# Peptides against a protein of PDB entry 7AE7, part 150

Target 1, 321 residues: chain A of PDB entry 7AE7
Amino acid sequence: KVYKDLREFLEVLEQEGQLIRVKEEVNPEPDIAAAGRAAANLGKNQPAVFFEKIKGYKYSVVTNVHGSWQNHALMLGLDKNTSTKDQFYELNRRWDKFPVPPNVVKREAAPCKENVIDKDINLFEILPLYRINEQDGGFYISKASVVTADPEYPDDFNKLNVGTYRIQVKDRDRVGIQALAMHDIAVQLEKAEAENKPLPIAITIGNNPLVTFMASTPVGYNQNEYEFVGALQDGVPMDIVKSDLYDHLYVPAGSEVVLEGHIIPRVRTVEGPFGEFPGSYSGARLQCEVKIDRITHRTNPIFENLYLGIPWTEIDYLMAL

## One batch from the design tools (peptide; made by RFdiffusion4, then SolubleMPNN)

Design b2_p19_8_s4 (from b2_p19_8, 8 letters changed)
Fold by OpenDDE base, seed 2:
Structure b2_p19_8_s4 (fold): chain B 321 residues (1-321), chain A 19 residues (1-19)
Amino acid sequence: as target 1 above (321 residues)
Amino acid sequence: MTIKDEDPELVEKWEEKFK
């Protein structure tokens, strides 16, 4: 089975008994983190947790989507009880199909374009933001697929990067992003900053689970993550759509939320602390700052966010491949 | 290095709910 978006995957997870639906209103803190830990502690068949009602917010949260080997098997369209060995075998077999170019769909056909916010940007109105860890220095978007291009070669589709980065919410229309030197985004940002130019960016939230998987998987600088998604879909192309602000950036057609903006050149602001994957807090550091200029989103957008804690958690499953 | 420590009683309540 191939999934067009997060919603189709969540439907399958629910059908397969791999999703817990929380129907009562929850406090974003501390309930989401506690429920995420509880789901991780099940030790086997760790489900996604879908919170229908968040106190103080309009929209839903889902966590632990990639939080088990069963969910990983279902992501690949396999039986949920497929062994880890057989999942790796199938993943490797499909990897050899690279490249599978994506389909570019029209704006009118892309669910991520159902609603537009282009003035008075307020992230808190669209995302039910919360502290993932008790001592986090702020709210984090921890499971976004971030789209950037090479500013020297903006039309080279092979240099289009889709990556996962630590993102702290800094203001209503500002986020901090951790662009480490080892990431492709850092190479692209260095080129933009050399000319004192903004780097165009699209931060996409709530994607096809294979997009999220590939955004978390290192690939070559001249390899497009969307072409791997098509390979992992056993040769079925994924659907992408042009961003609204930038002709050279393409986003998943089915994204729940797309934050379009730019990295401000040569600006660094304090970010952190954050509870990282080992269950330890990182220190505060100076990081890049993004201005959000436009939001597109599906009607009733689902905020997919990562649960992090002492291993094994969702991030460990994403990195285990 | 401060290790993340979630409220054990609250986690237990959620574990019971997921059973």
Scores: peptide ipSAE 0.621, ipTM 0.916, DockQ to the pose 0.747; fails the geometry check
Fold by OpenDDE base, seed 5:
Structure b2_p19_8_s4 (fold): chain B 321 residues (1-321), chain A 19 residues (1-19)
Amino acid sequence: as target 1 above (321 residues)
Amino acid sequence: MTIKDEDPELVEKWEEKFK
C-alpha cells in the first residue's frame, strides 16, 4: 500500500488500531506531552495520538505517528505485525530501486495549495504551537521536512535536499533553524552567505510518512530524498509540486502546511534551549533565522509534531533503520 | 544536566484513558 499524504496514513493507522483519537478539548501544555509519554509507555503497539481540539486554536495536532514498529510496518505498506528483521530486509530490497523520480503535478492538483496566505503572516493562526517540553525556550516545529537547493546549481534536481532540522518559532513570520555544519543545508547556506544572498527555503509539515522518514535519513549530497521515497514505495513515484515563490524548489503535493521563505544571510539569533532525544536539554546557541514570506495549506490543516523524551520514543523509531 | 519529566500524575491519567 502507498500513501499520498498524512491523512491516508492516519486513516490506515485508525483502521489498524494504531491511532487514538482524543475528541475532548485539551490544553496544548501540558496535555500533549503527557499523552505522548502515556502512548510511549504502552510498551507495545504504541499508537499515534490525534487531538481533534486544542484549546485556543482552530486546528488539530497529531503526535507519535512513527512511534512504534507497527506504525513503521504500516508506513512501508506491510502487515502491522511484520518483524523488525523483515521490515529491514524489505527496506533494503526497495532501496535498490533508487532512483525512482517523482511525479510533478500541476498546482491545481496539489492539496497543499488549497489555501494561500501571502500577507500578514501569522504562524499561530495556522499551527497549534506549544512547548514540547516544559523548559523549552519556545515553540518548536520538530517534524518538518525542509526543502533547499544548491544556489550554484539550482536546476540540479539531484542536489535538492529534504531534511529534518530543529526549528524554533521566533515570531509570527520568523523561525530559527539549526543548520549544523554536517548537514547538507549548511553547505548550501555557506554558498549563499558567501555572496550575501538569502537561501530559498520551504518548510513542509504533515507529509506522506515516507517523506518524513527519508528527511530524517542521511543520504548523499547528490541524492534526492524524493527519489528514495519512490524506491521505498516499491517503485511508485511520489507526487511533488513546484513551490509558489521559487522555480527550483519542489514540495510534497500532499503537505498539510508549507512555509515558504528564506534564510536571512549572515544573521544569527539565540535559539533554544530544547529538550533533546536523550531527555536532556541542549543549551542555547546562535542559529540561523528564516523569514516566512508565504504559506500554503490544506483546509483544516493537521499539525504533525514529534513527541520525544526518555527512550524509546518516536525519534528513536525514526532513526532505528 | 536537567532531564525532562512530564507530570507523573497527568501521565498516569492519560495512560488510564488509553487502556
Scores: peptide ipSAE 0.614, ipTM 0.910, DockQ to the pose 0.739
Fold by OpenDDE base, seed 1:
Structure b2_p19_8_s4 (fold): chain B 321 residues (1-321), chain A 19 residues (1-19)
Amino acid sequence: as target 1 above (321 residues)
Amino acid sequence: MTIKDEDPELVEKWEEKFK
């Protein structure tokens, strides 16, 4: 089984008993984090948690989407009871199918293009933002697939990078992003900053679960994560669409929300603290800042966000395969 | 290094809801 988007995956999770739907209105803090911890504590059967109603917000949140071996099996289109060994074997078998080039769909065919915001941008109107951890220095987008390209080789599709980075909301139209030297985005940013140019960026939220998985999996600088997604789909190409602002950036066609903008060159602002994957808080750091210039989103967008805590949590499962 | 801890009573309440 292959999923075009997060919604198709959530439907399967629900059918398989791997999703809890919370229908009552919840407070974003502390209910989402508490429920995420509760889901992580359920032992082997750790379901996704879908919050239909968030107090003060219009849209929904889903957490713990990758939060179990059952969810990982289902992500691979396997039986939910497939052993970790067999999941690993199947993943490796499919990995050898790389590269599987994505399908570029027309803008009109891409669900992520259903709605556009190009003025008076306010992230709080689109995303039910909350503190993931009690002592977080702000609101975080922790499960985004961030798309950037090599500014020297913008037309080289093999250098298109899709990665997961720590993103703090800094203002209604600005986010901080942690671009560490070990990340491909840092190489690309260095090239842009050398010329004092903005780095084009698309921050995509609520994706096909294999996109999220690959964005969290290190690959070579000259390897495209979308071509691995197609491999992991057992040779079925994923669907991508051109970004609205940039001809060289492609986003998943089914993304719930796409934040298009640029990394501001040679600007660093304070970000953090944040409760990291071990369950420990990082210090505050100077990080890059992104200006959001355009948003596209599906109607009634689902904010997929990560619960992080004492292992094992969702991030530990994402890193385990 | 401070380890985060959610409210245990609230977590338990959610665990009960998920049962």
Scores: peptide ipSAE 0.612, ipTM 0.914, DockQ to the pose 0.760
Fold by OpenDDE base, seed 3:
Structure b2_p19_8_s4 (fold): chain B 321 residues (1-321), chain A 19 residues (1-19)
Amino acid sequence: as target 1 above (321 residues)
Amino acid sequence: MTIKDEDPELVEKWEEKFK
């Protein structure tokens, strides 16, 4: 089984008994975090949790999508009861199929292009934002696949980077991003900042589960995560589409939400604290700031976000292989 | 380093909902 988008995966999770649907209206705080912890505490077969109604918001939230070995098996299109050993074997077998180039689809064929916001941008109208942890310094987007390119080689598809980074909402149209020196995005940002230029960026939310997996998996600077997604799909290419603002940035065609913008050169603002995956808060630091210039999104977009806590949680499963 | 802890009573309520 191959998934085009998050919605197809959520459907399979629900069919397999690996998704709990919460139909009652919930308070974003503290209900989402408490439910995420409760799901993690089930010990076996930790389900995704889908919140249909969020108080004060129009759209839905889903958490814990990658939150179990069963969900990982299903992500690979395997039986949910496939052992971790067999999952690892299959993952490695498929890894050797790299590269599998993606299909570039037309704008009209990409679900992420169904709606456009290019003025009066307000992230709170599109995403049911909340504090994941009580002591977080703000609202976080914790499960985005962030697309950037090498500004020296913008047309080199092998240098296109898709990574997962901690993102704090700073304003209606601003986010902070943690770009650590060890990340490929930091190399690209350094090149842009050397010339005092913005770095083009697309922050994608609610993707094909293998995109999210690969965005969380370190690869070489000259290796494209989308080509690994195709490999992990057992040789089936994934679908990507050109971003609206930038000819050199490609996003997953099925993304629920795409935030297009730029990292502001040589600007650093306070970000954090945030409750990290070990179950502890990181300190506040000066981090990069992104201006959001355009949003594209599916109709009734689903906000996929992580619950992070004391291990073993969703992020631990994403990093385990 | 502050360890985060969710409200244990609320977590328990959600655990019971998931059973």
Scores: peptide ipSAE 0.609, ipTM 0.911, DockQ to the pose 0.728

## One batch from the design tools (peptide; made by RFdiffusion4, then SolubleMPNN)

Design b2_p20_1_s1 (from b2_p20_1, 12 letters changed)
Fold by OpenDDE base, seed 1:
Structure b2_p20_1_s1 (fold): chain B 321 residues (1-321), chain A 20 residues (1-20)
Amino acid sequence: as target 1 above (321 residues)
Amino acid sequence: DRLAAKLAERLALLEAALAA
């Protein structure tokens, strides 16, 4: 089975008993993180957790989408009980199908284009933002597939990068992004900053689970993650659409939310701390800043965010009683 | 990157399961 978007995958997870739906209104903090931890205690077969109603917000959150080997098997369109060994064999078999070029769809055919916000941008109106960990220095977007290109070769599709980066919300229309020197985005940013130019960026949220998977998988600088998604779809191309602001940036056609903007050249702002591991916080650092200039989104967008997979401690159970 | 790390961990677990 191939999925066009996150929604088709969530439907399968629900059908397979790999999605818990929370229908009651929850507080963004601490309830989302607490429920995520509770789901992690279900062992190896952890379900996704879908929060339908969040106090103070209009839209929903889903966490732990990739949370188990069963969810991983289903992502590959395999039986949920497929062994990790067989999943790997299948992954390797499909990897050899690279490259599978994506289909470029028209704007009117792309669900991510259903709604547009181009003025008075407020991320809090679109994303149910919350602290993932109690000691986090802010709100994080942790499962975004970030699209950038080589500013020297903007028309070279092989240099289009789709990566996953730590993103902190800084203001209504600003985010901090962690671009480490080992990331392709850092190479692209260095080229833009050398010319004191903004780097065009599209931050995509709530994607086909294979897009999220590939955005988190290191590939060569001259290899396009979308062409690997097609390979992992067993030779079925994924659908992409041109961004609204930039002719050279393509986003997944089915994204729940697309934040289009630019990395501000030669600006660094304080980002963090973030709980990267249970009980371990990264220090605050100076990181790049993105100005959001345009948002496109599906109607009733789902905010897919990371579940940290901290096992609930006995203390967490005692405080929930 | 924790997501990248988790997905990489899963890939590593898959690789380890093949090597076993």
Scores: peptide ipSAE 0.018, ipTM 0.555, DockQ to the pose 0.055; fails the geometry check
Fold by OpenDDE base, seed 2:
Structure b2_p20_1_s1 (fold): chain B 321 residues (1-321), chain A 20 residues (1-20)
Amino acid sequence: as target 1 above (321 residues)
Amino acid sequence: DRLAAKLAERLALLEAALAA
């Protein structure tokens, strides 16, 4: 089984008993985080949690999408009871199919292009934002696949980077991003900042589960994460589409929300604290700032965000396979 | 960074699973 988008995966999770649907209206805080913690207490078979109605917001939230070995098996299109060993074997077998180039689809064929916001941008209108942890310094977008390119080689598709970074909402149209020196985005940003130029960026939310998986998996600087997604789909190409603002940035065709903008050169603002681990917070520090210039989104977009509960976080599963 | 540390752990688990 191959998934075109998050929605097809959520349908399979629900069919397999790996999705809890919360139909009653919830408060963003503390109910989303509390329900995530409750789902984690169900043991090894931790389901995703889908919140249909959130007080004060128009759209839905889903958490813990990758939060179990069963969900990972299903992501690979395997039986949900496939052993961790067999999942690793299959992952490695498929990894050898790299590269599998993606299909570039037309704008009209890309669900992420159904709606456009190009003025009066307000992230709070499109994303049901909440505190993931009680002591967080703000609202976080914790499961985005962030697309950037090499500013010296913008047309080199092999240097297109798709990564997962800590993103704090700073304003209606601004986010802080944690670009660490060990990440490919930091190399690309350094090149842009050397010339005092903005770095083009697309922050994509609610993707094909293998895109989110690969965005959280380090690969070589000259390796494209989308070509690994095709490999992990057992040789079936994924669908990508050109961004609206940048000819050289490509986003998943099925993304629920795409935030297009730029990293402001040589600007650093306070970001954090954030509860990276249960009971452990990273300190506040100066981080990069992104201006959001355009949003594209699916009709009734789903905000996919991380669950960071005890004892196993969704990150632990994303990072264990 | 938790993400990088956990990815390193994942790679180590993958390598161990391949060696077994």
Scores: peptide ipSAE 0.021, ipTM 0.626, DockQ to the pose 0.060; fails the geometry check
Fold by OpenDDE base, seed 5:
Structure b2_p20_1_s1 (fold): chain B 321 residues (1-321), chain A 20 residues (1-20)
Amino acid sequence: as target 1 above (321 residues)
Amino acid sequence: DRLAAKLAERLALLEAALAA
């Protein structure tokens, strides 16, 4: 099976008994993190946790979407009981299908374009933001697929980067992004900053699970993550759509939320701390700042965020594959 | 080959992190 979006995957997780639906209203803190920890304590077959109602927010949160080998099997469209070995075998087999070019859909065919916010942007109205860890220096968007291009080669689709980065919410329309020197985004940012130009960016939230997986998987600078998604879909192209602000940025057509904006050149602000691992905080550092200029989103957008509460967190599974 | 090696390396890192 191939998934068009997060919603189709969540439906399969629920059908397979790999999703817990929390229907009662929860407090964003500490209930989301506490419920995530409780779900992780259910053993090796950790389900996704879907929170339908968050106090003070309009929309839902889902966490631990990739948080088990069963969920990874289902992501590949395999039986949930497929062994880790067979999952690796299938991943390797499909990897050899690279490149599988994505299908560029029309704007009117892209679910991520259902709603537009271009004025009075407030991230808190769209995303049920919460502290993942009690000691976090703020609210994090920890599972976004971030799209950037090479400013020198904006039309080179092979240089279009889709990566996962630590993103702290800084204001209603601003986020801090951790662009480490080892990341492709840092190369692209360096080129933009050399000319004192903004770097165009699209921060996409709530994607096809293979997009999130590939965004978390380092590939070559001249390799497009969407072409790997098509390979991992066993040769079925994924659907992408042109961003609203930038002709050279393409986003997953099925994204729940797309934050379009720019990295402000030569600006650094305090970001962190963040509890990346239990008992380990990445300290506060000066990081890049993104201005959000436009939001597109699905009706009733689902905020997909990482679960980080105990060992064998979702990040461990995302990095293990 | 390269993905299998990368996956094996990641698994080994995960196992090492769990054994520590």
Scores: peptide ipSAE 0.018, ipTM 0.525, DockQ to the pose 0.146; fails the geometry check
Fold by OpenDDE base, seed 4:
Structure b2_p20_1_s1 (fold): chain B 321 residues (1-321), chain A 20 residues (1-20)
Amino acid sequence: as target 1 above (321 residues)
Amino acid sequence: DRLAAKLAERLALLEAALAA
């Protein structure tokens, strides 16, 4: 099974008994985090948790999508009971199919383009934002696939980077992003900042689960994560679409939300703290700031966010194979 | 960075699974 988007994957998770649907209205705090912790306590078969109604928000949240070996098997289109060993062997077998170039679809064919917000941008109207951990210094977008390119080689598709970074909401149209020196985005940002230029960025939320997986998987600087997604789809290309603002940035066609904007050159603002590990917070640091200039989104967008708690959490499975 | 630490842990788990 190959998934075009998050929705197709959530349907399979639900069919396989790997998704809990919360139909009652919840408070964004503390209920989302509490339910995530409760789901983590269900043992090895940790389901995704889908919150249909969140008080004060229009749209839904899903968490713990990758939060079990069963979910990981299903992501690979395998039986949910496939052993970790067999999942690994299959992952490796498919990895060798790299590169599998994506299909570039027309704008009109991309579900992520159903709605556009290009003025009066307010992230709180699109994303049901909440504190993941009780002592978080703000609201985090923790499971975004962030698209950037090399500003020196903007047309080199092999240098297009799709990564996962810690993103704190700073304002209605501003986010802080943790671009560490070891990340490909930091190399690209350094080049942009050398010229005092903005770095174009697309922050994509609610993707095909293999996009999220590859965005969290280190690859070579000259390797495109989308070409690995095609490999992990056993040779089936994924669908991408050109961003609205930038000709050189491509986003998953099925993304629930796409935040298009730029990293402001040579600006650093306080970001954090964030409860990266249970009982430990990364300190507040000066981090990059992104201006959001345009949003595209599916109708009734689902905010996919990371569950962070005691291992094995979602990120442990995203980072175990 | 938790992401980096977990990637390292993942790689270690993969290596352990390959060695088993």
Scores: peptide ipSAE 0.023, ipTM 0.598, DockQ to the pose 0.063; fails the geometry check

